# Designs tried in a protein design run: peptides against a protein of PDB entry 3B8E. Part 79

Target 1, 230 residues: chain A of PDB entry 3B8E
Amino acid sequence: PFLIFIIANIPLPLGTVTILCIDLGTDMVPAISLAYEQAESDIMKRQPRNPKTDKLVNEQLISMAYGQIGMIQALGGFFTYFVILAENGFLPIHLLGLRVNWDDRWINDVEDSYGQQWTYEQRKIVEFTCHTPFFVTIVVVQWADLVICKTRRNSVFQQGMKNKILIFGLFEETALAAFLSYCPGMGVALRMYPLKPTWWFCAFPYSLLIFVYDEVRKLIIRRRPGGWVE

## One batch from the design tools (peptide; made by RFdiffusion4, then SolubleMPNN)

Design b2_p15_4_s4 (from b2_p15_4, 12 letters changed)
Fold by OpenDDE base, seed 5:
Structure b2_p15_4_s4 (fold): chain B 230 residues (1-230), chain A 15 residues (1-15)
Amino acid sequence: as target 1 above (230 residues)
Amino acid sequence: KVDEILKKLKEILEK
């Protein structure tokens, strides 16, 4: 997200607080759950195959899958961001290069795609209105990631405790998202304004995309054991 | 990276 923000010079899609909530709140529990899963899978995979090559391949596969999922999550967040700004009069093309004028406190006449002038205060309200839906989009997409992890486990023995940790993590993320989205004063304290309930649905297509992507990947792996995708 | 983010956060909050 930060790289796209720098390259495109668009208004800030994610606040620092939102980034912190993602890194500390949403990514930590899944990472811990995956680390435990790897440790247990390594215990079960202790058949005497060449431990160096098999570990490297598995780590590369997990790293690639995580990287790809992370990119889809970011795309989902940016989609929500662009939809909100478009509904407020800023088309995606118009946002390119707008950051400098957007962040300038002395410019109170920034025009949208329809010629409407926006004050600095109005622009910041719209910007902060994007932060919460972006965060919620990430949370909703993470639900799909959990389902994917469960389906991976259906190919590997279902250990029930890992599912409980993941479910708890999702509940915590969802509760945090609801708190940040609807608690009075979050707009002032964290610059996360309340979102309309309809914004929760904007993430669903991307959640479905991740699910389809993982199913296709699994299908390819099943059809070509030992191929480049493994 | 987290420390850099926290430093930047502090700088933004002090601005």
Scores: peptide ipSAE 0.000, ipTM 0.283, DockQ to the pose 0.028
Fold by OpenDDE base, seed 1:
Structure b2_p15_4_s4 (fold): chain B 230 residues (1-230), chain A 15 residues (1-15)
Amino acid sequence: as target 1 above (230 residues)
Amino acid sequence: KVDEILKKLKEILEK
């Protein structure tokens, strides 16, 4: 998120504090949960041919999975960010290069895509309004991602949700999201304004798409081992 | 193949 902020010079989609909350709060327990997840039945039945090499491969696979998850989560967050800003009159194309003027306190006439002028305070309210939904979107997407990442080849429906630590992680991240979204003072403390309940659902279509995509991917892998999707 | 591409990309990014 921060890299795109720098590269595209868009208004800050996710505050540093929120990023820290994601990294330290949201991702930690799920990450641990995945480490304790029941291995795929096909993997566990295979004795490691070389424990050192197979461990390295597994670590690489885990690292890749986390990298992919993080990218997908970021995409989901950015989707929500662009939706919110578009609903407030700022189309994605208009946001490109707008950062300098957006962050300037002395410019109180920044125009949106429809010619409406926004004061600095109004812009910051909209910016901070994006932070909470972005975070919540990451959490909601992470639900799907965590469920998906339980297996590489097997469907989630085959593996089930047996890991209590994963369930706890999902609860913890959801509780944290609720706390950050609805606790008084979070707007001042974390630059996260209260979230309308409807925004929780903004990520659901995206999460579902990812889920479906991965299930289809896994299905293809199962039907065609060594295919291009692998 | 996608995983291989992602591995290569990761290797490039880690350099």
Scores: peptide ipSAE 0.005, ipTM 0.245, DockQ to the pose 0.016; fails the geometry check
Fold by OpenDDE base, seed 4:
Structure b2_p15_4_s4 (fold): chain B 230 residues (1-230), chain A 15 residues (1-15)
Amino acid sequence: as target 1 above (230 residues)
Amino acid sequence: KVDEILKKLKEILEK
């Protein structure tokens, strides 16, 4: 999110504190899942055919999986961000390069895509209105990602503890999202305004798309081992 | 290809 913010010079889609909460809260679950997967693999005493190469392949697969998940999450968050801003009069194309003027307190006449002028305060309200839905979108997408991780070939054999970790992760992320979205004072502290319940559902089509995409990817990998999709 | 994208992303994140 921050990279696209810098590259595209768009208004800040998600606050740094919220990003830290995502990184600390949501990245822990995959890390724990990975740690337990390694522990379960060690417990299962599967003699790796080649310990060095198989470890390297696993590390690459894990890195690739996390990178892909992170990109997908970012895309989901940005989708929600662009939807909210579009609903408030800022089309995605208009947001490109707007950051400098957007963040300038002395510019009170920033025009939206329809020629409406926005004061600094109004712009910041809209920006902060994006933060909570962006975060919630990431959480909802992470639900899909966690489910996808559960459906991975390697995870089918390790279903037991992975399921508990997955459930715990889903609960933790949801609880964190609810806390950040609805706790009094979070709007002031984190600049996250309360979320309308409808925004929880905005991410679901995207999560479904990700799920379908991953299932199709898995099907392709199964049918064409060694393909470019790996 | 994904590794290349990840490497590029890492490079961008580390800058």
Scores: peptide ipSAE 0.000, ipTM 0.241, DockQ to the pose 0.019
Fold by OpenDDE base, seed 3:
Structure b2_p15_4_s4 (fold): chain B 230 residues (1-230), chain A 15 residues (1-15)
Amino acid sequence: as target 1 above (230 residues)
Amino acid sequence: KVDEILKKLKEILEK
């Protein structure tokens, strides 16, 4: 997320502390849960893991979690960011190169896409309004990520939801998102203003997209084992 | 192979 902020010179989409919460709070438990997922039907035909030579976590599962799906996750976050700013008068095209003027506290007449002038304080309110929905979008999309990353080849419908650690991971990240979004003082401490409940649903199309994408991918893998899609 | 490329891209974008 920071790379796009720097390259495109757009207003900051997500705060550093919030990113830290994602990295340490939302990603760790889910990642561990994948190590304890039930084996696929084809994995059971393989030799037992050698702890001296084999990694603790399947490299293919890691690659899937942080590869294709991770890219869609990032797109989901930025989509939410652009929607919020557009609703406040800043169209995506107008945001390009705006950061310099946006962050200048001495400029109190930054114009939006419709000619409305924004003070520094008003701009910062809008910026911080983006942080919470962005984070929540990541969490909601991550629900789909965790569910689909259980297997490399088998459908979620075939594997099921038997991993209690995975379920705990989903609960933990959701609880963290709720805490950061609704607890008093988060706006001051983390620059995350309270979130309207409607923003929780903004990410659902992306979660569905990821789910469908992965099911199609797995279907292709099953039909063409060892293909380029892996 | 595609997954490896996309993983690297994600790592770059997260910086």
Scores: peptide ipSAE 0.000, ipTM 0.221, DockQ to the pose 0.023

Design b2_p15_5_s1 (from b2_p15_5, 11 letters changed)
Fold by OpenDDE base, seed 4:
Structure b2_p15_5_s1 (fold): chain B 230 residues (1-230), chain A 15 residues (1-15)
Amino acid sequence: as target 1 above (230 residues)
Amino acid sequence: DRVEEILKKLEELFS
Protein backbone atom coordinates (compact mmCIF):
# COMPACT_ATOMS: atom_id res chain seq x y z
CA PRO B 1 0.00 0.00 0.00
CA PHE B 2 2.74 2.45 0.86
CA LEU B 3 4.58 1.99 -2.43
CA ILE B 4 1.41 2.57 -4.42
CA PHE B 5 0.83 5.63 -2.27
CA ILE B 6 4.23 6.95 -3.33
CA ILE B 7 4.14 5.85 -6.98
CA ALA B 8 0.58 6.90 -7.74
CA ASN B 9 0.84 9.90 -5.42
CA ILE B 10 -2.61 9.18 -4.01
CA PRO B 11 -3.87 10.01 -0.52
CA LEU B 12 -2.57 7.58 2.07
CA PRO B 13 -4.86 4.53 1.98
CA LEU B 14 -3.61 3.04 5.22
CA GLY B 15 -1.88 4.70 8.14
CA THR B 16 1.51 3.58 9.35
CA VAL B 17 0.11 2.49 12.69
CA THR B 18 -2.53 0.41 10.96
CA ILE B 19 0.14 -1.16 8.76
CA LEU B 20 2.07 -2.04 11.88
CA CYS B 21 -1.06 -3.60 13.37
CA ILE B 22 -1.43 -5.73 10.24
CA ASP B 23 2.21 -6.73 10.18
CA LEU B 24 2.48 -7.46 13.87
CA GLY B 25 -1.05 -8.62 14.58
CA THR B 26 -2.57 -10.31 11.58
CA ASP B 27 0.53 -11.52 9.74
CA MET B 28 1.93 -13.30 12.78
CA VAL B 29 -0.75 -15.96 12.79
CA PRO B 30 -0.23 -16.94 9.15
CA ALA B 31 3.51 -17.00 9.77
CA ILE B 32 3.03 -19.25 12.78
CA SER B 33 0.67 -21.42 10.77
CA LEU B 34 3.30 -21.73 8.07
CA ALA B 35 5.94 -22.60 10.61
CA TYR B 36 3.70 -25.33 11.96
CA GLU B 37 2.94 -26.56 8.44
CA GLN B 38 6.65 -26.76 7.74
CA ALA B 39 7.21 -28.58 10.99
CA GLU B 40 4.35 -30.96 10.20
CA SER B 41 5.67 -31.41 6.69
CA ASP B 42 9.09 -32.17 8.11
CA ILE B 43 7.61 -34.74 10.48
CA MET B 44 5.54 -36.36 7.73
CA LYS B 45 8.25 -36.13 5.10
CA ARG B 46 8.71 -39.38 3.44
CA GLN B 47 12.37 -39.29 2.57
CA PRO B 48 12.34 -36.79 -0.24
CA ARG B 49 13.93 -38.18 -3.38
CA ASN B 50 16.28 -35.22 -3.29
CA PRO B 51 15.95 -33.22 -0.06
CA LYS B 52 17.76 -30.13 -1.32
CA THR B 53 16.00 -29.71 -4.64
CA ASP B 54 12.57 -30.68 -3.37
CA LYS B 55 12.87 -28.31 -0.43
CA LEU B 56 13.99 -25.49 -2.67
CA VAL B 57 11.13 -26.10 -5.10
CA ASN B 58 8.64 -26.19 -2.26
CA GLU B 59 10.02 -22.99 -0.78
CA GLN B 60 9.76 -21.29 -4.14
CA LEU B 61 6.22 -22.54 -4.53
CA ILE B 62 5.23 -21.31 -1.11
CA SER B 63 6.83 -17.92 -1.64
CA MET B 64 5.15 -17.50 -5.01
CA ALA B 65 1.78 -18.51 -3.64
CA TYR B 66 2.07 -16.13 -0.71
CA GLY B 67 3.28 -13.36 -2.96
CA GLN B 68 0.29 -13.78 -5.21
CA ILE B 69 -2.09 -13.98 -2.27
CA GLY B 70 -0.51 -10.85 -0.83
CA MET B 71 -1.12 -9.06 -4.10
CA ILE B 72 -4.77 -10.08 -4.08
CA GLN B 73 -5.04 -8.87 -0.48
CA ALA B 74 -3.57 -5.53 -1.42
CA LEU B 75 -5.92 -5.25 -4.37
CA GLY B 76 -8.81 -5.91 -2.02
CA GLY B 77 -7.68 -3.17 0.32
CA PHE B 78 -7.22 -0.70 -2.50
CA PHE B 79 -10.59 -1.59 -3.93
CA THR B 80 -12.21 -0.76 -0.61
CA TYR B 81 -10.20 2.45 -0.43
CA PHE B 82 -11.28 3.54 -3.91
CA VAL B 83 -14.92 2.66 -3.23
CA ILE B 84 -14.98 4.77 -0.06
CA LEU B 85 -13.32 7.72 -1.73
CA ALA B 86 -15.63 7.41 -4.72
CA GLU B 87 -18.64 7.44 -2.40
CA ASN B 88 -17.25 10.65 -0.94
CA GLY B 89 -16.84 12.24 -4.36
CA PHE B 90 -13.26 11.30 -5.25
CA LEU B 91 -13.07 9.04 -8.29
CA PRO B 92 -9.89 6.95 -8.67
CA ILE B 93 -8.61 8.94 -11.63
CA HIS B 94 -8.93 12.16 -9.67
CA LEU B 95 -6.84 10.76 -6.83
CA LEU B 96 -3.78 10.33 -9.04
CA GLY B 97 -1.28 13.02 -8.14
CA LEU B 98 -3.58 14.52 -5.52
CA ARG B 99 -1.45 13.61 -2.48
CA VAL B 100 0.60 16.78 -2.38
CA ASN B 101 -2.44 19.01 -2.32
CA TRP B 102 -4.33 16.57 -0.13
CA ASP B 103 -1.74 16.64 2.63
CA ASP B 104 -1.19 20.40 2.49
CA ARG B 105 -2.99 21.91 5.46
CA TRP B 106 -2.93 25.35 3.87
CA ILE B 107 -4.98 24.23 0.86
CA ASN B 108 -8.62 24.21 1.88
CA ASP B 109 -10.18 24.14 -1.56
CA VAL B 110 -9.17 20.77 -2.98
CA GLU B 111 -11.87 19.83 -5.43
CA ASP B 112 -13.38 16.39 -5.73
CA SER B 113 -14.47 14.80 -9.00
CA TYR B 114 -17.72 16.75 -8.87
CA GLY B 115 -16.24 20.17 -8.14
CA GLN B 116 -16.98 20.17 -4.42
CA GLN B 117 -14.27 21.84 -2.39
CA TRP B 118 -12.86 20.04 0.61
CA THR B 119 -11.12 21.63 3.55
CA TYR B 120 -8.03 20.02 5.01
CA GLU B 121 -10.02 18.77 7.99
CA GLN B 122 -12.70 17.27 5.79
CA ARG B 123 -10.09 15.54 3.65
CA LYS B 124 -8.42 14.07 6.69
CA ILE B 125 -11.74 12.80 7.98
CA VAL B 126 -12.41 10.97 4.73
CA GLU B 127 -8.83 9.68 4.64
CA PHE B 128 -9.12 8.31 8.15
CA THR B 129 -12.49 6.88 7.22
CA CYS B 130 -10.63 4.79 4.64
CA HIS B 131 -8.11 3.38 7.11
CA THR B 132 -10.50 1.19 9.07
CA PRO B 133 -12.25 -0.40 6.08
CA PHE B 134 -8.90 -1.00 4.40
CA PHE B 135 -7.65 -2.76 7.50
CA VAL B 136 -10.84 -4.79 7.89
CA THR B 137 -10.68 -5.76 4.23
CA ILE B 138 -7.18 -7.10 4.74
CA VAL B 139 -8.32 -9.06 7.78
CA VAL B 140 -11.29 -10.58 5.95
CA VAL B 141 -9.10 -11.51 3.01
CA GLN B 142 -6.63 -13.05 5.45
CA TRP B 143 -9.42 -15.33 6.63
CA ALA B 144 -9.41 -16.82 3.17
CA ASP B 145 -5.64 -17.11 3.29
CA LEU B 146 -5.79 -18.97 6.58
CA VAL B 147 -8.41 -21.35 5.23
CA ILE B 148 -6.30 -21.92 2.12
CA CYS B 149 -3.33 -22.76 4.31
CA LYS B 150 -5.45 -25.41 5.94
CA THR B 151 -6.19 -27.01 2.59
CA ARG B 152 -2.59 -27.25 1.40
CA ARG B 153 -1.51 -30.69 0.20
CA ASN B 154 0.74 -31.30 3.17
CA SER B 155 -1.97 -30.25 5.60
CA VAL B 156 -4.54 -32.87 4.60
CA PHE B 157 -3.02 -35.48 6.90
CA GLN B 158 -2.66 -33.40 10.08
CA GLN B 159 -5.93 -31.51 9.99
CA GLY B 160 -6.32 -31.55 13.76
CA MET B 161 -3.58 -29.17 14.92
CA LYS B 162 -4.06 -26.98 11.89
CA ASN B 163 -7.73 -26.61 12.65
CA LYS B 164 -6.99 -25.28 16.13
CA ILE B 165 -4.39 -22.85 14.85
CA LEU B 166 -6.72 -21.77 12.06
CA ILE B 167 -9.62 -21.18 14.42
CA PHE B 168 -7.39 -19.30 16.81
CA GLY B 169 -6.02 -17.19 13.98
CA LEU B 170 -9.48 -16.35 12.68
CA PHE B 171 -10.59 -15.41 16.16
CA GLU B 172 -7.53 -13.29 16.86
CA GLU B 173 -7.73 -11.39 13.59
CA THR B 174 -11.46 -10.82 13.96
CA ALA B 175 -11.09 -9.68 17.56
CA LEU B 176 -8.28 -7.32 16.62
CA ALA B 177 -10.30 -5.91 13.72
CA ALA B 178 -13.33 -5.40 15.94
CA PHE B 179 -11.23 -3.80 18.66
CA LEU B 180 -9.51 -1.38 16.32
CA SER B 181 -12.75 -0.57 14.50
CA TYR B 182 -15.12 -0.05 17.41
CA CYS B 183 -13.14 0.60 20.58
CA PRO B 184 -13.67 4.15 21.85
CA GLY B 185 -10.65 6.34 21.28
CA MET B 186 -9.29 4.45 18.26
CA GLY B 187 -10.34 7.30 16.04
CA VAL B 188 -8.05 9.61 17.95
CA ALA B 189 -5.28 7.16 18.81
CA LEU B 190 -5.00 5.30 15.51
CA ARG B 191 -6.93 7.66 13.24
CA MET B 192 -9.31 4.80 12.51
CA TYR B 193 -12.91 5.90 12.52
CA PRO B 194 -15.71 3.44 13.25
CA LEU B 195 -16.67 1.19 10.38
CA LYS B 196 -20.15 0.68 9.06
CA PRO B 197 -20.95 -3.03 9.21
CA THR B 198 -21.60 -3.05 5.46
CA TRP B 199 -17.92 -2.50 4.75
CA TRP B 200 -17.08 -5.91 6.18
CA PHE B 201 -18.76 -7.36 3.13
CA CYS B 202 -16.69 -5.34 0.69
CA ALA B 203 -13.83 -7.79 1.15
CA PHE B 204 -15.82 -10.93 0.35
CA PRO B 205 -15.36 -10.78 -3.42
CA TYR B 206 -11.62 -10.74 -2.88
CA SER B 207 -11.79 -13.58 -0.40
CA LEU B 208 -13.69 -15.51 -3.04
CA LEU B 209 -11.08 -14.55 -5.61
CA ILE B 210 -8.37 -15.96 -3.36
CA PHE B 211 -10.29 -19.20 -2.97
CA VAL B 212 -10.84 -19.48 -6.71
CA TYR B 213 -7.21 -18.67 -7.35
CA ASP B 214 -6.02 -21.29 -4.90
CA GLU B 215 -8.34 -23.95 -6.27
CA VAL B 216 -7.22 -23.19 -9.82
CA ARG B 217 -3.60 -23.30 -8.69
CA LYS B 218 -4.14 -26.64 -6.97
CA LEU B 219 -5.91 -27.96 -10.03
CA ILE B 220 -3.03 -26.92 -12.28
CA ILE B 221 -0.50 -28.47 -9.90
CA ARG B 222 -2.48 -31.70 -9.92
CA ARG B 223 -2.74 -31.78 -13.70
CA ARG B 224 0.79 -30.60 -14.44
CA PRO B 225 3.19 -31.64 -11.74
CA GLY B 226 6.41 -29.68 -12.18
CA GLY B 227 4.73 -26.83 -14.02
CA TRP B 228 5.54 -23.13 -13.63
CA VAL B 229 2.60 -22.66 -11.24
CA GLU B 230 4.29 -24.91 -8.84
CA ASP A 1 13.61 -17.09 -8.52
CA ARG A 2 12.77 -14.26 -10.87
CA VAL A 3 9.07 -14.78 -10.42
CA GLU A 4 9.57 -14.78 -6.67
CA GLU A 5 11.50 -11.56 -6.90
CA ILE A 6 8.77 -10.03 -9.02
CA LEU A 7 6.12 -11.25 -6.63
CA LYS A 8 8.08 -9.95 -3.68
CA LYS A 9 8.45 -6.60 -5.38
CA LEU A 10 4.77 -6.60 -6.14
CA GLU A 11 3.99 -7.49 -2.55
CA GLU A 12 6.17 -4.64 -1.47
CA LEU A 13 4.37 -2.42 -3.94
CA PHE A 14 1.04 -3.42 -2.52
CA SER A 15 2.28 -3.36 0.91
Scores: peptide ipSAE 0.000, ipTM 0.250, DockQ to the pose 0.023; fails the geometry check
Fold by OpenDDE base, seed 5:
Structure b2_p15_5_s1 (fold): chain B 230 residues (1-230), chain A 15 residues (1-15)
Amino acid sequence: as target 1 above (230 residues)
Amino acid sequence: DRVEEILKKLEELFS
């Protein structure tokens, strides 16, 4: 997100506070939950492969998969960001290069895509209105990410949702997201303005995309053991 | 308090 912010010179889509909430609040419990995940039913049946060559290949493939998932996650956040700004009169094309004028407190006549002028205060309200939905989008996408990380090869439908700690982690991050989104004073304290409930659904297509992507990947691995996708 | 200070410094850096 930060790289796109710099390259495209768009208004900041995700604040520092929200980043900290993601890193400290939403990622820790899931990481712990994965440590307690039960072994896959098929892993115990595999003979040990050559530890030097096969570990390196597997690590590269895992790294690539997580990188791709991270990209989809970022795209989901940016999608929500662009939708909110578009609803407030700022089309995506108009946001390119707008950051400098957007962040200047002395410019009170920044025009949107329809010629409406926005004061600095109004712009900041809209910007902070984007922070909460972006955060919530990340949380919703993380649901899929956490679920798919339970297994390397087996489908989620085969392994099931047996890890109570993982389930607790999903509820915890969701509760945190709801608290930050709707608790009075969060707009002032954390620059996270209240979120319309409809915005929770904006992330669902991307969550589904991650889920489908991983299921397809796992299906390919099951059908072609030792392939480049493994 | 330290988190708030870091946040303020970051805000100053990116303001």
Scores: peptide ipSAE 0.000, ipTM 0.282, DockQ to the pose 0.027
Fold by OpenDDE base, seed 1:
Structure b2_p15_5_s1 (fold): chain B 230 residues (1-230), chain A 15 residues (1-15)
Amino acid sequence: as target 1 above (230 residues)
Amino acid sequence: DRVEEILKKLEELFS
C-alpha cells in the first residue's frame, strides 16, 4: 500500500499505525496458531527426495504463493480505498498526483472529480475514513489466508478447523478490527474513523478469491504431484 | 497532541 502511495502520489490509503496494527495485532496470533497447527500428514510422512533441492524449490514456491496472496490482499485493500474515495467524489484517476495538494494544510479548495471543493479537514476525514475499511479488508482477507495456510495439499474442507488457536486468532483479529472501527476516540488516536458495517462485505469477494485461488492451487498440486505449482 | 506527534513520527519513519 505504501509503495503505491509513493508511486502514484495518491492520498495515503493506509496509515502507519494501521499497518502496525496489522503487523503486530492481526498477524501475531495467526502466526503462532500456524506453529501449533496439526501437521498435514502428507507433508510429515513424505520426505523430500533430495532434501536440499526439494526444500529450496518448495520454499520458493511457497514464497511465490504467499507473494501472490499478498498482492491479492493489497488489491482488495486498494479496491476498498478507491470505492470509498469514489463515493466521496474522488475518482481513481483524479487521485493520481493529488497527494501534494491533499496534504497541504493551506489549500482548502481541492476539487473532487465533480468540482466540489474540499477543505483540509474534510480531506483528512475522508482519508482517515479509508484507513479503517482498508484495515478491515485486510482482516477479512486474512481470514481466508489463515484458513488456507493450514494445509499445503489438502483442501480446507478435508482438514477442517481443528486448531483452537487459529479460531482464537480469527476472533482476536475480528475483535481488534471491531474495536478499532467502533471504539470512541479511535479517529483521534489511530486516525481510524468508524465505518459502516456494510464495508466489512467489500472484502468478501477478495477473501473468496484467495480461497478459490488456493483451492485451485491445491487441486493442481494434488492432480500433478511434483509440478511447478507445489 | 502527544498521540498526533507520535503518529507524525511514525509517518516520518515510514516515509
Scores: peptide ipSAE 0.000, ipTM 0.297, DockQ to the pose 0.025
Fold by OpenDDE base, seed 3:
Structure b2_p15_5_s1 (fold): chain B 230 residues (1-230), chain A 15 residues (1-15)
Amino acid sequence: as target 1 above (230 residues)
Amino acid sequence: DRVEEILKKLEELFS
């Protein structure tokens, strides 16, 4: 999010403190929970790892985690960001290069896509209004990401949801998201203004997309063992 | 107030 803010010179979509909350709050507990996941039903059918040739974390896993799934997650967040700004009169095309004028407190006549002038204070309210929904979108997408990471080959429907610690992790990150979104003072402390409950549902299509994508991938792996998709 | 100060310091650290 911050990289796109710099490259595209758009208004800041997500605050740095909010990013810290994602990295330390919403990601750690779920990630640890995966260490307690039950072995896949077919794990004993796999060849033992060769420590001389096989890495614990291979380039394919890194590509999947940070390249594909991470990209979908980021797109979900930015989609929410652009929807909010568009609802407030700023179309995505108009946001390109707007940051310099947006962040200038002495410019109180920044025009939106419809010619409406916005004061500095009004612009900052809209900016901070984007932070919370963006964060919530990330959390909702992380639900799907955490669930799909339970297994490498088996469907979630085959493996089931037996890891109570993983379930706890899902509740923890959701509770944190709710706390940061609705607790009084978060608007001042974290620049996260309260969001309408409707914004929680904005991320669901992306969570579904990740889920379907991974289930299809796993299906292909099961049908073609040792293929390039693995 | 102390929480706000800590948050500001964190923001400065990660800015």
Scores: peptide ipSAE 0.000, ipTM 0.291, DockQ to the pose 0.030

Design b2_p15_5_s2 (from b2_p15_5, 12 letters changed)
Fold by OpenDDE base, seed 1:
Structure b2_p15_5_s2 (fold): chain B 230 residues (1-230), chain A 15 residues (1-15)
Amino acid sequence: as target 1 above (230 residues)
Amino acid sequence: DRVKKILEELEKLLS
């Protein structure tokens, strides 16, 4: 998200505070919860890895985590961002190169895609209004990420949701997202303005996409062991 | 206000 902000010179889609909330608030407990996940049904039936040939973390896993799932996650966030800005009069094409004028406190006549002029304060309100839904989008997508990370090969439907700590992690990150989104003063303290409850659903297609993607991936792995998808 | 300043500085560093 931040790279696109720099490259495209668009208004900041995800603030530093929201990034910190993701990294420290929403990711930590879920990640720890995975340590308490029940073993896969077939894990003890697998041969131990060859320490000389088998990497602990292979390039395929890295590609999946950062090149595929991470991209889908980012797309979900940007989708939410663009929808919000479009609803406020800023079409995606108009945002390109707008950052300089957007962030200039002395320019109070920045025009949207429809010729409406926006003051600096108004622009910052809409920008910070984007931060919260972007954050929430990440959290909702992380639900899928956390669930799919429970297993390497088994479907979630096979493994089930037996880890109470994982469930607690999902609850915690959701509660934190709700707190940051709706608690009074968060707009001032964290630049996270309240969002409409409907914005939570903007991420659901992407969360579902990640879930389906991973289930398909795992299905392919089960059907074709040793494939490039593994 | 202090938090806002810190955030603004962080944003400047990241911009």
Scores: peptide ipSAE 0.006, ipTM 0.324, DockQ to the pose 0.025
Fold by OpenDDE base, seed 4:
Structure b2_p15_5_s2 (fold): chain B 230 residues (1-230), chain A 15 residues (1-15)
Amino acid sequence: as target 1 above (230 residues)
Amino acid sequence: DRVKKILEELEKLLS
């Protein structure tokens, strides 16, 4: 998100505080929970990996984590961001290059896509209104991300949801997201303004997309072992 | 509180 903020010169989609909340709050517990996941049903039937050639973290894993899933996650966040700004009069095309004027507190006549002028204070309210939904979108997408990370090869339907700690992690990150979104004072303290409950559903298509994508990938791996998607 | 203050300052610099 921050990279796109710099390259496209758009208003900041996700604040530093929200990024910190993702990295330290919503990501850690779920990630730790994966250490307690049960082995895949077929793992003990497979030949041992070669420790000299088969790295635990290889290019394929990095590609999956950052190149594929991470891109879908980012798209979900930006989709939510653009929808909110569009609802407030700023169409995506108008946001390109707007950052400099947007962040200048001395400019109080920044025009939206419809010719309405926005003061610095008004712009910051809209920006901070985007931070919470973006954050929540990331959390919702992380539900699917966490679930698919349970296995390398088996379908989630085959592996099941037996890891109680992982389930707890899903509830914990959701509860934290709800707390940060709706607790009084968070708008002032963390610049996370309250979210309409409907915005939680904005990320669902992307969460579903990740889930379906990974299930299809795993299906291909099962049908064609040793393929490029492994 | 210190982390929050640092983050707020960073946000001000990035704004």
Scores: peptide ipSAE 0.012, ipTM 0.396, DockQ to the pose 0.028
Fold by OpenDDE base, seed 3:
Structure b2_p15_5_s2 (fold): chain B 230 residues (1-230), chain A 15 residues (1-15)
Amino acid sequence: as target 1 above (230 residues)
Amino acid sequence: DRVKKILEELEKLLS
């Protein structure tokens, strides 16, 4: 989020405190849960890892985490961000380069895409209104991420959902997201204003996209072992 | 109020 904030000079889509809540709150328990995942059914049919040639974390894993899945997550968040700002009169094209004027407290007549003038306080309310839905979008997408990370080769349908710790992790991150989104005072403390429940569904297409993408990838790997997609 | 101040400081550090 910050990279686009800096490069495009758009209003801040996600606050630093909110990002901290993701990193320290919603991500830790789910990540730990993966250590307790049941071994894939074919794990004993694979040759042992060669410690001289095979890295525990390879370029393929990094590419999956940061290059592909991470980009889809970012797209989901920014989609939510742009929808909210558009609903408030700021079309995506109008946001480019707007940050300087947006963050200037002495400018109280920033115009939206329709010529409506916005005071500094009004702009900050809209900015903070984006934080919570963006955060929730990330959490919803993380559901899919966690599920697909259970296996490298087997389908989730083959592996099943037997890991109770993983299920607990999904519950925990969702409960935390709900708490941060709806608990009184979070708007003041975390700059996370309450969101309409409908915003939880905004990310569902992206979660589905990630799930389908990974299942297709795994299917290709199963059909063509040792291919470039592995 | 104390928690708010801590969070604000964290925001400044992470910005």
Scores: peptide ipSAE 0.012, ipTM 0.397, DockQ to the pose 0.029
Fold by OpenDDE base, seed 2:
Structure b2_p15_5_s2 (fold): chain B 230 residues (1-230), chain A 15 residues (1-15)
Amino acid sequence: as target 1 above (230 residues)
Amino acid sequence: DRVKKILEELEKLLS
């Protein structure tokens, strides 16, 4: 998000405080919970691997797969960001290069895509309105990411949801997201303005996409053991 | 307002 902010010179989609909340708040418990996941049923049936060649290939494939998942997460966040700004009159193409004028407190006549002038205060309200939905979008996408990380090869439907610690992690990150989104004073303290409940669903297509992607990947791995997709 | 100002300054430094 920050790289796109710099390169495209768009209004800030996600504040530093919200990034810290993701890294330290929402991601910690879920990440730890993965260490307590039940062993895959097929571990004992795996053929011996070549420690020199198979590790390098596997690390590259894992890096690529998680890189792709990270890109889908970012796309989900930006989708939510652009939808909110578009609903407030700022189409994506109009946001390009707008940051300089957007962040200038002395410019109170920044025009949206429809010629409506926005004061600095109004613009900052819209910007801070984007922070919370972007954050929540990441959390919702992380649900799918956390679930798919349970196994390397087995389908989620085969492995099941037996890890109580992982389930607790999902509830914890969701509760934290809800707290940060709806607790009074968060707009002042964290620049996270209250979220309309409808925005929680904005990320669902991307969560589903990640889930389907990983299930297909795992299906290919199961059908072609030792393939480059593993 | 003071907290917001501090956070904005921090974001400017990190940008």
Scores: peptide ipSAE 0.006, ipTM 0.328, DockQ to the pose 0.024

